# Designs tried in a protein design run: peptides against a protein of PDB entry 2N1D. Part 59

Target 1, 169 residues: chain A of PDB entry 2N1D
Amino acid sequence: EVKVKIPEELKPWLVDDWDLITRQKQLFYLPAKKNVDSILEDYANYKKSRGNTDNKEYAVNEVVAGIKEYFNVMLGTQLLYKFERPQYAEILADHPDAPMSQVYGAPHLLRLFVRIGAMLAYTPLDEKSLALLLNYLHDFLKYLAKNSATLFSASDYEVAPPEYHRKAV

## One batch from the design tools (peptide; made by RFdiffusion4, then SolubleMPNN)

Design b1_p16_3_s4 (from b1_p16_3, 9 letters changed)
Fold by OpenDDE base, seed 1:
Structure b1_p16_3_s4 (fold): chain B 169 residues (1-169), chain A 16 residues (1-16)
Amino acid sequence: as target 1 above (169 residues)
Amino acid sequence: SEDDARVEEIRKALGE
């Protein structure tokens, strides 16, 4: 089994996110003020500013590209609660060609790491490559934890209107 | 731990 450890600082955010959506019937405001593309770009630039070698820079770029790809593939089928599905359908109808990494933000990106371990278990990677990938994924999660004050906020959610509730049943 | 139990709950809830 491939286990991706989520930093202790971020585990409460997953619960808050779950509560806001499923119990309080709120929705994350879309499009996100800071989308997944922007978060990944900031991470890549942060790593580059740390004086990494060309090889390390290449690896960071590959990891960023991989996270983006996984997110865009998994968002619609793996990362949404039932209550969020009408919102997702509206986004697809209005912007059918837009990658979801340009629409969604940090909370949904964090949800990816709840599920990505199981997906990696079926990915044909050699042991060395998998270990390297896991190291970068954990490094990225540490980055999210470090910047959690600017990335995660309940103020980015809002109560869904009555007409939305009718669509969600 | 309590936080580990929370993560399992979230994993179960996602997609539901």
Scores: peptide ipSAE 0.159, ipTM 0.780, DockQ to the pose 0.771
Fold by OpenDDE base, seed 4:
Order: structure tokens, then C-alpha cells, then sequence
Structure b1_p16_3_s4 (fold): chain B 169 residues (1-169), chain A 16 residues (1-16)
């Protein structure tokens, strides 16, 4: 099994996110004020600003592209709680051609990393490539942890209206 | 750890 370690700083947030959605019946405000595309772009720029070599910069771009792709593929099928599905359906209706990385934000992106390990287990990567990828994924997660105060906030959620509850159940 | 157990629970909850 491929293990992707979630930073300790972010583990509680996953629980809070889960609680907000499943127990408190809240929804993350969409479109996100800070979407996944923007977060990944900021990360890439952050890495570039640290004086990485050309090869490292290229690798970062590839990782960013990969994360974005995985997110867009997995969001609708693997990263949503049941309560969020009506919201997702509405998003698809309103933004049929938009990748979900332009709609969703940090909390859902973080959820990806809860699942991505299992997905990588089915990806034919050699040991070296996998290790490198994992290192970058962990690096990105550390970046999220570093910026967690701005990326993860319960204030980005709101109580779903009664009519939504009827759709969700 | 407790948090590890929580993360596992979250993993299982995703998609539900």
C-alpha cells in the first residue's frame, strides 16, 4: 500500500471538514474564493521563488499538473460526501465545461490526499519515480499546512437551506 | 494515534 502521510496540522481539519458537512449539514461555499487551480499555482510559484533548479521546477510543474488531473478526475466520484452531491450536481449544471479545480477549494483538495495513495497503488510507477512523486506530494501537503490558516476555515462553510436537505436525503 | 484513526475514518466516509 502506498501511504501518503497527512501532516499532523491538517489531520484535525479533515475531521472538522467531515463534521461540518456530515454532522452540521453545512456546505463549502462554491465557487471557492480560492480554488484548487489558484492554490496549485501559488505552490508552483512558491517553489520557483525558492531558487530551484530547472529540473526541479519542471518536476514541480509536472506534479502540479498531476495533482490537478487527479483532483478533476476524482472529485465527483471519490472526494464528496453524500450530502455534497446535490451541490455538485448544481455545479455541473451551472458550469458544465469547467474543471472542478476551478470550482472547489482547499478542503476538497486535501481530501484528495486521503485517497490518492490507494490510487497510486494502481499506477505503474517504478520505485524511484514513486518515491519522487511521494516526496513532492508530501512537500505540497507541507505547503498546505504552512498556509492552513488562510486555506482552511469553517467560515467558508454555510448551513445548507432546508430545501437542500430534501435533495440530499 | 487518535488522529490517524480519524483520518482513516474520513477516508471511509468519503463517497458516503
Amino acid sequence: as target 1 above (169 residues)
Amino acid sequence: SEDDARVEEIRKALGE
Scores: peptide ipSAE 0.167, ipTM 0.782, DockQ to the pose 0.783
Fold by OpenDDE base, seed 3:
Order: C-alpha cells, then sequence, then structure tokens
Structure b1_p16_3_s4 (fold): chain B 169 residues (1-169), chain A 16 residues (1-16)
C-alpha cells in the first residue's frame, strides 16, 4: 500500500482529537474558524513566496486542488467518528451546497492523511508521478506541523449538549 | 513504535 507518514509532532494530536470526540464526547466547533480552504490557500501562498518549489510535474495549485477534492469526497463517509455523524447531518441540512472544505478545519483535514494513502493506491499514477505527489503531501504535512500551535487546539472543541447525546452513539 | 500503534488505532476508529 501507499504509505503516507504523519509527522511525529502531529501524531499525538490525532490521539487528542480522537479522545476529545470519542471519550470526552466533544464536538469540533463548526463552521471552523480556520477552514480547510483557507489552510490550503495559506500553504499555496507560502510555497509560492518561498520560490524553491519544484513543480515541473505538479503545480502547487493542482496539489492543493487535489487535496481539497479528496477531502470533500471523503469527509462524510471516511473521516468522521460515529459521534460526529449527527453534527454532519445538521451541516448538510443547513448548508446543502457548501463543500465541506469550507465548513471543517485542520483536525479533520489531518484525519484525511490517515486514509489518503489507501485512496492513492487506486489512482492510475506512474511511479514517478506518485512519488512526486507523495513528496508534496509530506511537505504539506510538514507545513501543518510547523503551524500546529495555531491550527490544532482543544479550545476549538465544545462539550456536546445532552440532547445531542440522545442522537449519537 | 507507540505512536505508530496509536495512528493505527485512529485509522481503525475513523468511521466508527
Amino acid sequence: as target 1 above (169 residues)
Amino acid sequence: SEDDARVEEIRKALGE
């Protein structure tokens, strides 16, 4: 399988995120103060400002677009814990035409990279193209790690109200 | 490693 390595700095956050949702029964505040679209935009601008990116085969914008598409496709079915499903249903009802990259934020985006490797295994990319894409993904994850103090915080979660518990497992 | 084991646990927990 295609292996996407999560930076060591971010692995504890995945556990904290899991604990906040599944054990502490909290919910990430939606819509996110810093949504996936803005995070990806900031990354793209950061890479362009550095001027040292090798984008011969993949442009930064194309990589960003790809990550966004994967996120929007996978969020509802692959990236949510069971406890979050009622919240997601409410979001869909209130914002039926909004892409989830405009609603959710960094924690859910990070969850994508736990699963994206398996999805990439089904893409018809040659070995060289896949390696290049993986380099971009790892570079993006490094960016998330660098900015983790502002992107990942338990204060972005809230205790779910009692009425929510009655709807969720 | 312990962190690798945690990530695997997270992977399995997603969607559940």
Scores: peptide ipSAE 0.151, ipTM 0.776, DockQ to the pose 0.768
Fold by OpenDDE base, seed 5:
Structure b1_p16_3_s4 (fold): chain B 169 residues (1-169), chain A 16 residues (1-16)
Amino acid sequence: as target 1 above (169 residues)
Amino acid sequence: SEDDARVEEIRKALGE
């Protein structure tokens, strides 16, 4: 089993996110003010600014590209609660060609890491490559934790209107 | 830990 450890600082947020959507019937405001693409770009720039010239390590750009791809593939089918389905359908209707990494933000990106471990278990990677990937994934999660004050906020959610509730039943 | 148990529940809830 491949386990991706989520920082302790971010674990409570997953619960808050779950509560906001499923219990309080709120929706994350879309399109996100800071989307997944921008978060990943900031991370890549952050890593490059550190001056790591070790060519033996997994390339940051490849890691970022991988995370983006996984997110775009899994968002609609694996990362949404039932209550969020009508919102997702509206997004697809209005922006059919837009990748979800340009629409959704940090909370949904964090949800990816709840599932990514199981996904990697079925990915054919050698032990060394997997170890390097896991190191970068954990490093990215630490980055999210470091910037959690600006990336995760309940104020980015809002109560769904009555019309939406009828669709979500 | 308590948080670990919560994350497990979140994992189960995602996609529903």
Scores: peptide ipSAE 0.194, ipTM 0.793, DockQ to the pose 0.804; fails the geometry check

Design b1_p16_4_s1 (from b1_p16_4, 8 letters changed)
Fold by OpenDDE base, seed 1:
Structure b1_p16_4_s1 (fold): chain B 169 residues (1-169), chain A 16 residues (1-16)
Amino acid sequence: as target 1 above (169 residues)
Amino acid sequence: SASDALAAEIERAVAE
């Protein structure tokens, strides 16, 4: 399998996110105040501001586009807990044409990197290309860790209302 | 289920 290492700073958040949803029966507030698109845009701008070459800038843009695409494909089927299914259904009904990268935020984006390794294992990339991609993915994860105080907060979650509990499995 | 798989992978990732 392809291993994507999660920064130590973000590991506790994965646990907290899991706990908030599955045990405390809370929901991440949607649409996110800072969605995946904006996070990726900020990352790209951050990299560009550091004086990268044209080739490096191009690579960053492709990585951002790839992360966004993987997120939009995997969110509904791979990145949600059972308790979040009714919320997702409501989002689809209210925003049928919107990509999920415009709705969801940092916590769900972080979940992607827990599952993306398996998907990359089936991607026909040579060893050099895969290593380069992994380097950028790890670089992005370090960016998330660096900005974790603003991207990850329990205050972005809310206790699900009683009516929601009736819908949840 | 996908939910169970996600939880399991998180557990694995955190343990590493």
Scores: peptide ipSAE 0.485, ipTM 0.925, DockQ to the pose 0.848
Fold by OpenDDE base, seed 5:
Structure b1_p16_4_s1 (fold): chain B 169 residues (1-169), chain A 16 residues (1-16)
Amino acid sequence: as target 1 above (169 residues)
Amino acid sequence: SASDALAAEIERAVAE
């Protein structure tokens, strides 16, 4: 299995996110104030500002596109806790044509990187290509860690109403 | 379930 290491700075957040949803019965506010598309765009622009060549910029764009695709494919089936299912269903009903990368934000994006390693194991990439991809993924995770103060906050969650609890059981 | 799998993988990731 391909291992994608999560930065130490973000590990506590994964636990807090899990706790907020599963134990405290809270929900991430949707649509996200800063969605996945915006986060990825900021990352791409950040890399561009670092003086990357055109070729490197192109590679970053491809990585961003790949992350977005993986997120949109995996969100509904792989990245949600059971308690979040009714919320997801409501989102689909209200925004049937919107990709989830335009709805969800940083916490769910971070969850992707917990699961993406197993998915990459089934991707037909040679060793060199895989190593390059992993480098970009780790670079992106470092970016998330660097900006964690603005991307991850318990204040982005809210207590689910009693009506929601009835749907979630 | 997918929810259980997610929780398990998070636990593993944090334990690394």
Scores: peptide ipSAE 0.445, ipTM 0.919, DockQ to the pose 0.853
Fold by OpenDDE base, seed 4:
Structure b1_p16_4_s1 (fold): chain B 169 residues (1-169), chain A 16 residues (1-16)
Amino acid sequence: as target 1 above (169 residues)
Amino acid sequence: SASDALAAEIERAVAE
């Protein structure tokens, strides 16, 4: 098993996100005001601004690309609660060729890191590469935690309309 | 289901 630790600061948000969707029957507003692509870009720029070498910059870019790819692959099948499925279907119908990293935002991105460990376990990476990747993933999670006040907010959710409830159940 | 699995993993992650 590949272990990806969630920062303590973000654990409450995972619970709140779960509650908003599954119990309060709210939906994250889509398209996200700040999508996954933008978040990853901000992270990359943040890392680059910290005086990284060219090699480190290259590594960051690859990590960002990897996270994006994993997100786009896993969003529809692994990162959605049952209540969110009709919303996802609508997004696919309206934007069939759009990567989900351009649609969804921070809450769903955070969910990725809850599930990504299992996926990485099946990835043929050598020990050194895996360790490096995990370090970047944890670094990114810490970045999310540092910026949690702007990235995670219940105000980005809204109560699903009655017509949505009818199709969701 | 995937939804159940996600919820379960969140519970585990939070408990860790």
Scores: peptide ipSAE 0.423, ipTM 0.915, DockQ to the pose 0.841; fails the geometry check
Fold by OpenDDE base, seed 3:
Structure b1_p16_4_s1 (fold): chain B 169 residues (1-169), chain A 16 residues (1-16)
Amino acid sequence: as target 1 above (169 residues)
Amino acid sequence: SASDALAAEIERAVAE
């Protein structure tokens, strides 16, 4: 398993996110006002504006594309609490062909980095390539931490209606 | 740390 370190600033948010959903029985409002696609786009633009000339082996755009793909693959099976599954089912029914990176937002994207380590362990990358990828992932997490005030808010959640509770765990 | 332990618990909760 490959360990991806979560910035200390973001760890409390993971707890709050967990609490909002599992204890307070709230749901993240979907579709997200700022979806994963837009967050990744902003990151890419940010990196370009900073003029970073390091690590030419991995282009920022390729890293962004990879994160997006990982998110879309893992969201439904790896990144949802039990309480969120009925919501996910409704999203699939209403938007069967839409990638989840266009529906979900920052909280679920952050969850990806809690789980992505196991996936990276099975990725056919040499040690050098893996190190470069990890550097980009950590760099992206630092970006999320820097912009946490605008990306993570309890106001993006809402109390699930009673009828939802009947079909959720 | 306590924070790391909490993160691990969250990870398990997501997996369920």
Scores: peptide ipSAE 0.294, ipTM 0.844, DockQ to the pose 0.098

Design b1_p16_4_s2 (from b1_p16_4 with L5E D9L)
Fold by OpenDDE base, seed 2:
Structure b1_p16_4_s2 (fold): chain B 169 residues (1-169), chain A 16 residues (1-16)
Amino acid sequence: as target 1 above (169 residues)
Amino acid sequence: SASEELEELIKKAVEE
């Protein structure tokens, strides 16, 4: 079993995100003001600005690419609450070929890391490679925590209209 | 369902 620990600072957000969607019947505004692609790009640039060696920079790029890939694969089938399904359907109808990393934002990206450990368990990585990857994943999560004030906000959600409720029952 | 599983996984992640 591969375990990816969520920073303590971000745990309350997972709960708030769940509450906003499932209990308060709100939806994250789409397309996101800051989408997953942008978040990952900012992270990569942040790491590069820290004076990384060429090898470390390459590793960051690979990790970013991997996170993006996993997100795009997992979003529609694994990272949505039931209440969000009609919204996702609308996104697919309007933008069938758009990667979800260009549509969704930080809250959904964070949800990925709740599942990513299990996914990595099925990835054929040697112990050293896996350890390195896990280190970067935790590093990225720390980055999210550091920037949580700008990435996670209830103001990015809005109450779903009555018409949506009828679709989401 | 995937939604229910997600909720449970989040619950576990928060409690860890």
Scores: peptide ipSAE 0.512, ipTM 0.931, DockQ to the pose 0.817
Fold by OpenDDE base, seed 3:
Structure b1_p16_4_s2 (fold): chain B 169 residues (1-169), chain A 16 residues (1-16)
Amino acid sequence: as target 1 above (169 residues)
Amino acid sequence: SASEELEELIKKAVEE
């Protein structure tokens, strides 16, 4: 199987995110103050300004585009806890044409990388291309870890109202 | 369910 390792710095956040949603019955504030599109754009700009380590086989922009596409495809069906489903339904109703990468933020993006390995296993990439892609994905995760103080915060969550709780549980 | 699978995958990822 394709293995995508989560940085040790981000593992506690996955637990906190899970706890906030499933046990504390909180919701991530939507639309995100810093959405997935913005995070990916910042990463792309960061990579372009900090070095020339880009390989001809994978441009930073292509990697960013791929992550965005995967996120938009998987968010609604694979990256949400049960408690978040009513919120997602409301988002779809209010913003039917908006990609979820413009609505959701870092916590949900991080969840993608818990599942992306399995998804890549079904992608017809040669061994060399897959290895290169994995390197970019791990590099991006390292970027998230480096900026975790600004990207991941419990203050971005809020207690769901009683009306929401009744329909979500 | 997808939610339960997500929880399991996160648990696994954290324990790795």
Scores: peptide ipSAE 0.521, ipTM 0.933, DockQ to the pose 0.821; fails the geometry check
Fold by OpenDDE base, seed 1:
Order: sequence, then structure tokens, then C-alpha cells
Structure b1_p16_4_s2 (fold): chain B 169 residues (1-169), chain A 16 residues (1-16)
Amino acid sequence: as target 1 above (169 residues)
Amino acid sequence: SASEELEELIKKAVEE
């Protein structure tokens, strides 16, 4: 089994995110003010500014592309609570061709890393490639933790209207 | 369900 550890700084947010949606019946505001594409772009630029070699820059770009692809594939089927399903259906109806990385933000991106370990266990990667990938994934999580004050906020959620509750039951 | 599994995985991730 491949295990991806969540930074201690981000563990409370996973709980808060769960509580806001499942217990308080709130929804993350969509489209996100800062979407997954933007977060990944900022990370890539951050890594470039650290004076990396060409090979290292190439690796960062590949990791960013991979995270984006995994997110877009897994969001609808793996990363949503039951209460969020009507909202997702509305997004698909209004924007059928838009990748979810352009709609959703940091909270849902963080949920990906709760599931990504199991997914990687079924990915045919050699040991060296897998180790390198895991290093970048942990590096990215550290980046999210460093910028958590601007990426994770309860103010990005709002109480779902009564009409939504009727759809979610 | 996927939602229930997500909740369980988050619980495990927080408690590890």
C-alpha cells in the first residue's frame, strides 16, 4: 500500500470541511475564487522561482499535470459528499465541457490526497518513479500547508437554500 | 457509498 501523509496543519481543515458540508449543510461557493488550476500554477511558479534545474522544472510540470488529471477524473465519483451531489449536477448541466479543476478549489483538492495513495497502488510505476512522485506529492502538500491561511477558509462556504435541501434528500 | 468511504478515509487520515 502507498501511503500519503497529510500535514498536521491541514488535518483540522479536513474535519472542518466535513463538518461544514455534512453537519451544517453548507456548500463551497462555486466556481471557486481560486480554482485548482490556479493553485497548481502557483505551485509550479513557486518551484521555478527556487532556482531549479531544467530537469527538476520538467518534473514539477509533469507532477502538476498529473495532479490536475487525477483531480478531474476523481472529483465527481470519489471526492464529493452526498450533500454535494445536486451542486455537482448543476455544474455539469451548466458547464458540461469545463474541467472540474477550473470549478473547484483547495478543499476538494485536499480531499484528493486522502484517496490518491490507494490509486497509486494500482499505477504501474517503477520504484524510482514512484518514490520521486511521492516526494513531489508531499512537497505539494507542504506548500498547501504553508499557504493554508489564504487557501482554506470557512467564509468560502454558505448555507444551502431550502430548495437545495429538497434536492439533496 | 463513495461519500461514506470518503468520510472513513478522512477519519483515518486525521487519526494517523
Scores: peptide ipSAE 0.506, ipTM 0.931, DockQ to the pose 0.824
Fold by OpenDDE base, seed 5:
Structure b1_p16_4_s2 (fold): chain B 169 residues (1-169), chain A 16 residues (1-16)
Amino acid sequence: as target 1 above (169 residues)
Amino acid sequence: SASEELEELIKKAVEE
């Protein structure tokens, strides 16, 4: 099994996110003020600005592209709580051609990393490539942790209206 | 369900 450890700083957020949605019946405001595309772009720029020699074996851009692809594939089927399904349906209706990485934000992106380990277990990567990928994934998670104050906030959620509750039940 | 599985995975991730 491939394990991707969540930084300790972000573990409480996973719980808070779960609580906001499932128990408090709130929804993350969509479209996100800062979407996944923007977060990944900021990370890529951050890495480039640090002056690190580009690793030709696994470039930052490839990692970013991979994360984006995984997110867009996984969001609708594996990263949503039941209560969020009507919201997702509305997003699809209003933005049928938009990738979910342009709609959703940091909380849902973090949820991806709860599942990404299992996904990688089924990916035919050699040991060296897998190790490099894992290093970048952990590096990205550390980046999220460093910027958690701006990326994760309960103020980005709002109580779902009564009309929504009827659809979600 | 996918939602239930997600909850379980999050639980495991937090306890890891």
Scores: peptide ipSAE 0.520, ipTM 0.934, DockQ to the pose 0.833

Design b1_p16_4_s3 (from b1_p16_4, 5 letters changed)
Fold by OpenDDE base, seed 5:
Structure b1_p16_4_s3 (fold): chain B 169 residues (1-169), chain A 16 residues (1-16)
Amino acid sequence: as target 1 above (169 residues)
Amino acid sequence: SASEELEALIAKAVAE
């Protein structure tokens, strides 16, 4: 297993996110006001603005593309709590061709990183390549932590209506 | 289930 540490600043959010969904029976508002695509784009632009070389820019783009791909593959099967399944089904019905990175936002993106370490264990990367990737992943998580005030908010959730509860049971 | 596994992984990540 490859260990990807979650920044201490974001650990409480993972708990709050879990609580909002599973205990308070709330749902993240979809489509997200700021979706995963935009978050990744902002990160890439942030890195470019800090004077990266062409090679470093290329590497950032590849990392962003990889994160996006992992998210789109994993969201529906691995990153949702049971209570969120009816909402996901509705999204698929209404937007069958839309990648989930254009629908979901920061909270679900953060959930990816509790699983990404195990997924990387199945990728054939040499030590140097893996170290580089891990550095970028941790750098991205640090970016999320730095911008957590704008990316993570309980106000982005809403109480699920009674009709939804009937579907979720 | 995937949901239960996610909860477990989050718990582990928080406790890390």
Scores: peptide ipSAE 0.540, ipTM 0.938, DockQ to the pose 0.810
Fold by OpenDDE base, seed 2:
Structure b1_p16_4_s3 (fold): chain B 169 residues (1-169), chain A 16 residues (1-16)
Amino acid sequence: as target 1 above (169 residues)
Amino acid sequence: SASEELEALIAKAVAE
C-alpha cells in the first residue's frame, strides 16, 4: 500500500461530507458549480504562477491529467455512498458522454485520495516516479486545504426530496 | 459494498 496522507484541515470535511450524505440524507448539488476539471485547472494555473520551470509545468500537467483520469475511472464504482446511487444514475442518463470530472466537485475529488494509495500500489512506477507523484499528490492536497473555505461547503448540499428517499432504499 | 469500504477508508484516513 502506498501511503497518501490527508491534511488535518481536510479530515473534518471527510466526516462532514459523510454525515451530510449518509445521516442527513442530503445530496451534493450536481452538476457542481465548480467541478473537478476546474479545480485541477486552477491548481495547474496556481503552480504556473509560482514561477515553475517548463519541466515543472509539464510535470504538473501530467499529474493533473492523472488525477482526472483516476477520478473518472473510480467515481462511479468506488467514490459514492449508497444514498448517492440514484443521483449518479440520473447523471448518467442526462449526461451519458460527460466525464464525471465535469459533473462532480471537490468533496468527491477528496474522496479519491482515501483510495488512491491502494490504486497506486498496483501501478508500475519506479521509485523516483512514485516519489515525484506522491509529492505532487500531497502538494495538491495542501492546495485543497488552503482553499477549503471555497471548495468545501455544506451549502453545496441540499436535502433530497421525498421521492428520492423512496428510490434510495 | 463499495459504499461500506469507502466509509471504512475514510474512517481510517481520519484516524491517522
Scores: peptide ipSAE 0.524, ipTM 0.935, DockQ to the pose 0.853
Fold by OpenDDE base, seed 1:
Formats: C-alpha cells, sequence, structure tokens
Structure b1_p16_4_s3 (fold): chain B 169 residues (1-169), chain A 16 residues (1-16)
C-alpha cells in the first residue's frame, strides 16, 4: 500500500468541502478563480525560487505535469460527489476541449490526494522512484497547507439554484 | 458508486 498522508491543516477542509456540497447542497464556483494549472505553476515557481538545482527543478516540473495529468484523468470519474455531476456535465458542454485542470480549483485538487495512493500502487515504479515521487507529493501537500488561507474558502462555494436541485437526483 | 467511495476515502484520510 502506498501511503499519502494529508497534512493535519488540510484534513478539516476535506470535511468542510464534503459538508458544503453533500449536506449544504452548495457548489464550488466554476470556473475557479484560481485553477489547478495556476496552483501547480505557482508551486513550481515557488520551488524554483528556493534555489533548487537544475535536476531538482526538472523533477518538480515532472511532478507537476504528473499531478495535472492524474487530475485531468480522474476528476470526472473519481473526484466528484453525486451532487456535482450536473455541474460537471454543464462544464463539459460549455468547455468540451478544456482540461479540467483549467476549470477546477484547490478543493478538487486536494481530493485527488485521497485517491492517488491507490493509483500509484499499481504504477510500475521502482522503490527509489516511488519514494522520490512520494516526497514531492507530500511536499506539494505541505505547500497547499501553507497557502490554505488563500486556496480553501467556503466563500468560493454558493448555494445551488432550485433548477439545479431538480437535476441532481 | 464513485461518490460513495470518495466519501469513504476522505473519511479514512481524515482519520489517519
Amino acid sequence: as target 1 above (169 residues)
Amino acid sequence: SASEELEALIAKAVAE
């Protein structure tokens, strides 16, 4: 089993996100004011500014690219609550060729990390490569935690309109 | 369902 631990600072947000959507019937405002692409870019720039070697910078870029790819593959089928499905359908209709990393934001990105461990368990990586990847994933999660005040806010959610409730059964 | 599995995984992640 591949373990990806969620920082303690972000655990409450996973609960709040679940509560806002599942119990309070709210939706994250889309397109996100700060999408996944932007978050990953900021992280990469952050790592670069800390004086990393060229090799480390290259590794960060690969990790960012991997996270983006995993997110885009998994968002629609694995990272949405049932209540969010009509919204996703609308996004697909309005933006058929846009990757979801350009539409969704930090809350959905964080959801990826509750599933990514199982996905990596089936990836043919050697122990050294897996350890390196896990280190970067945890580093990224810590970055999210450090910037949680700007990335995670209930104000980014809104009550779904009555018409939406009729669609979300 | 995927939604139910997501909820379960989040619950597990929070508990750990």
Scores: peptide ipSAE 0.523, ipTM 0.935, DockQ to the pose 0.834
Fold by OpenDDE base, seed 3:
Structure b1_p16_4_s3 (fold): chain B 169 residues (1-169), chain A 16 residues (1-16)
Amino acid sequence: as target 1 above (169 residues)
Amino acid sequence: SASEELEALIAKAVAE
């Protein structure tokens, strides 16, 4: 099993996100004000500005592309609570060809890292390559923690209307 | 369900 540790600063957010959706019956506002694509782009630019001279097997852009692809594949089937399913269906109906990384934001991206470890266990990577990838993933999580004040906020959620509640519970 | 599994994994991640 491949372990991906969540930074301590972000653990409370996972709980708050869960509470907002499942207990308070709120929905993350879509499309996100800051979507996954933009978050990953900001991270890539951040890494490039730091001037890392280490010769890594994976380029930052390749890592970003990988995270994006993983997110787009897993969002609909693995990263949603039951209450969010009608919202997702509406998004698919309105934007059938749009990647979900252009619609969803930081909270759902963080959920990816709760599941990504198990997924990586089945990737055809050698031990060295896997270690390098894990380093990038943990580095990205640290970036999310550093910017958590701007990326994670309960104000990005809103109470679902009664008609939504009736079909989602 | 996928939702239940997600909840379980989040609980595990928080507890680690």
Scores: peptide ipSAE 0.534, ipTM 0.937, DockQ to the pose 0.805

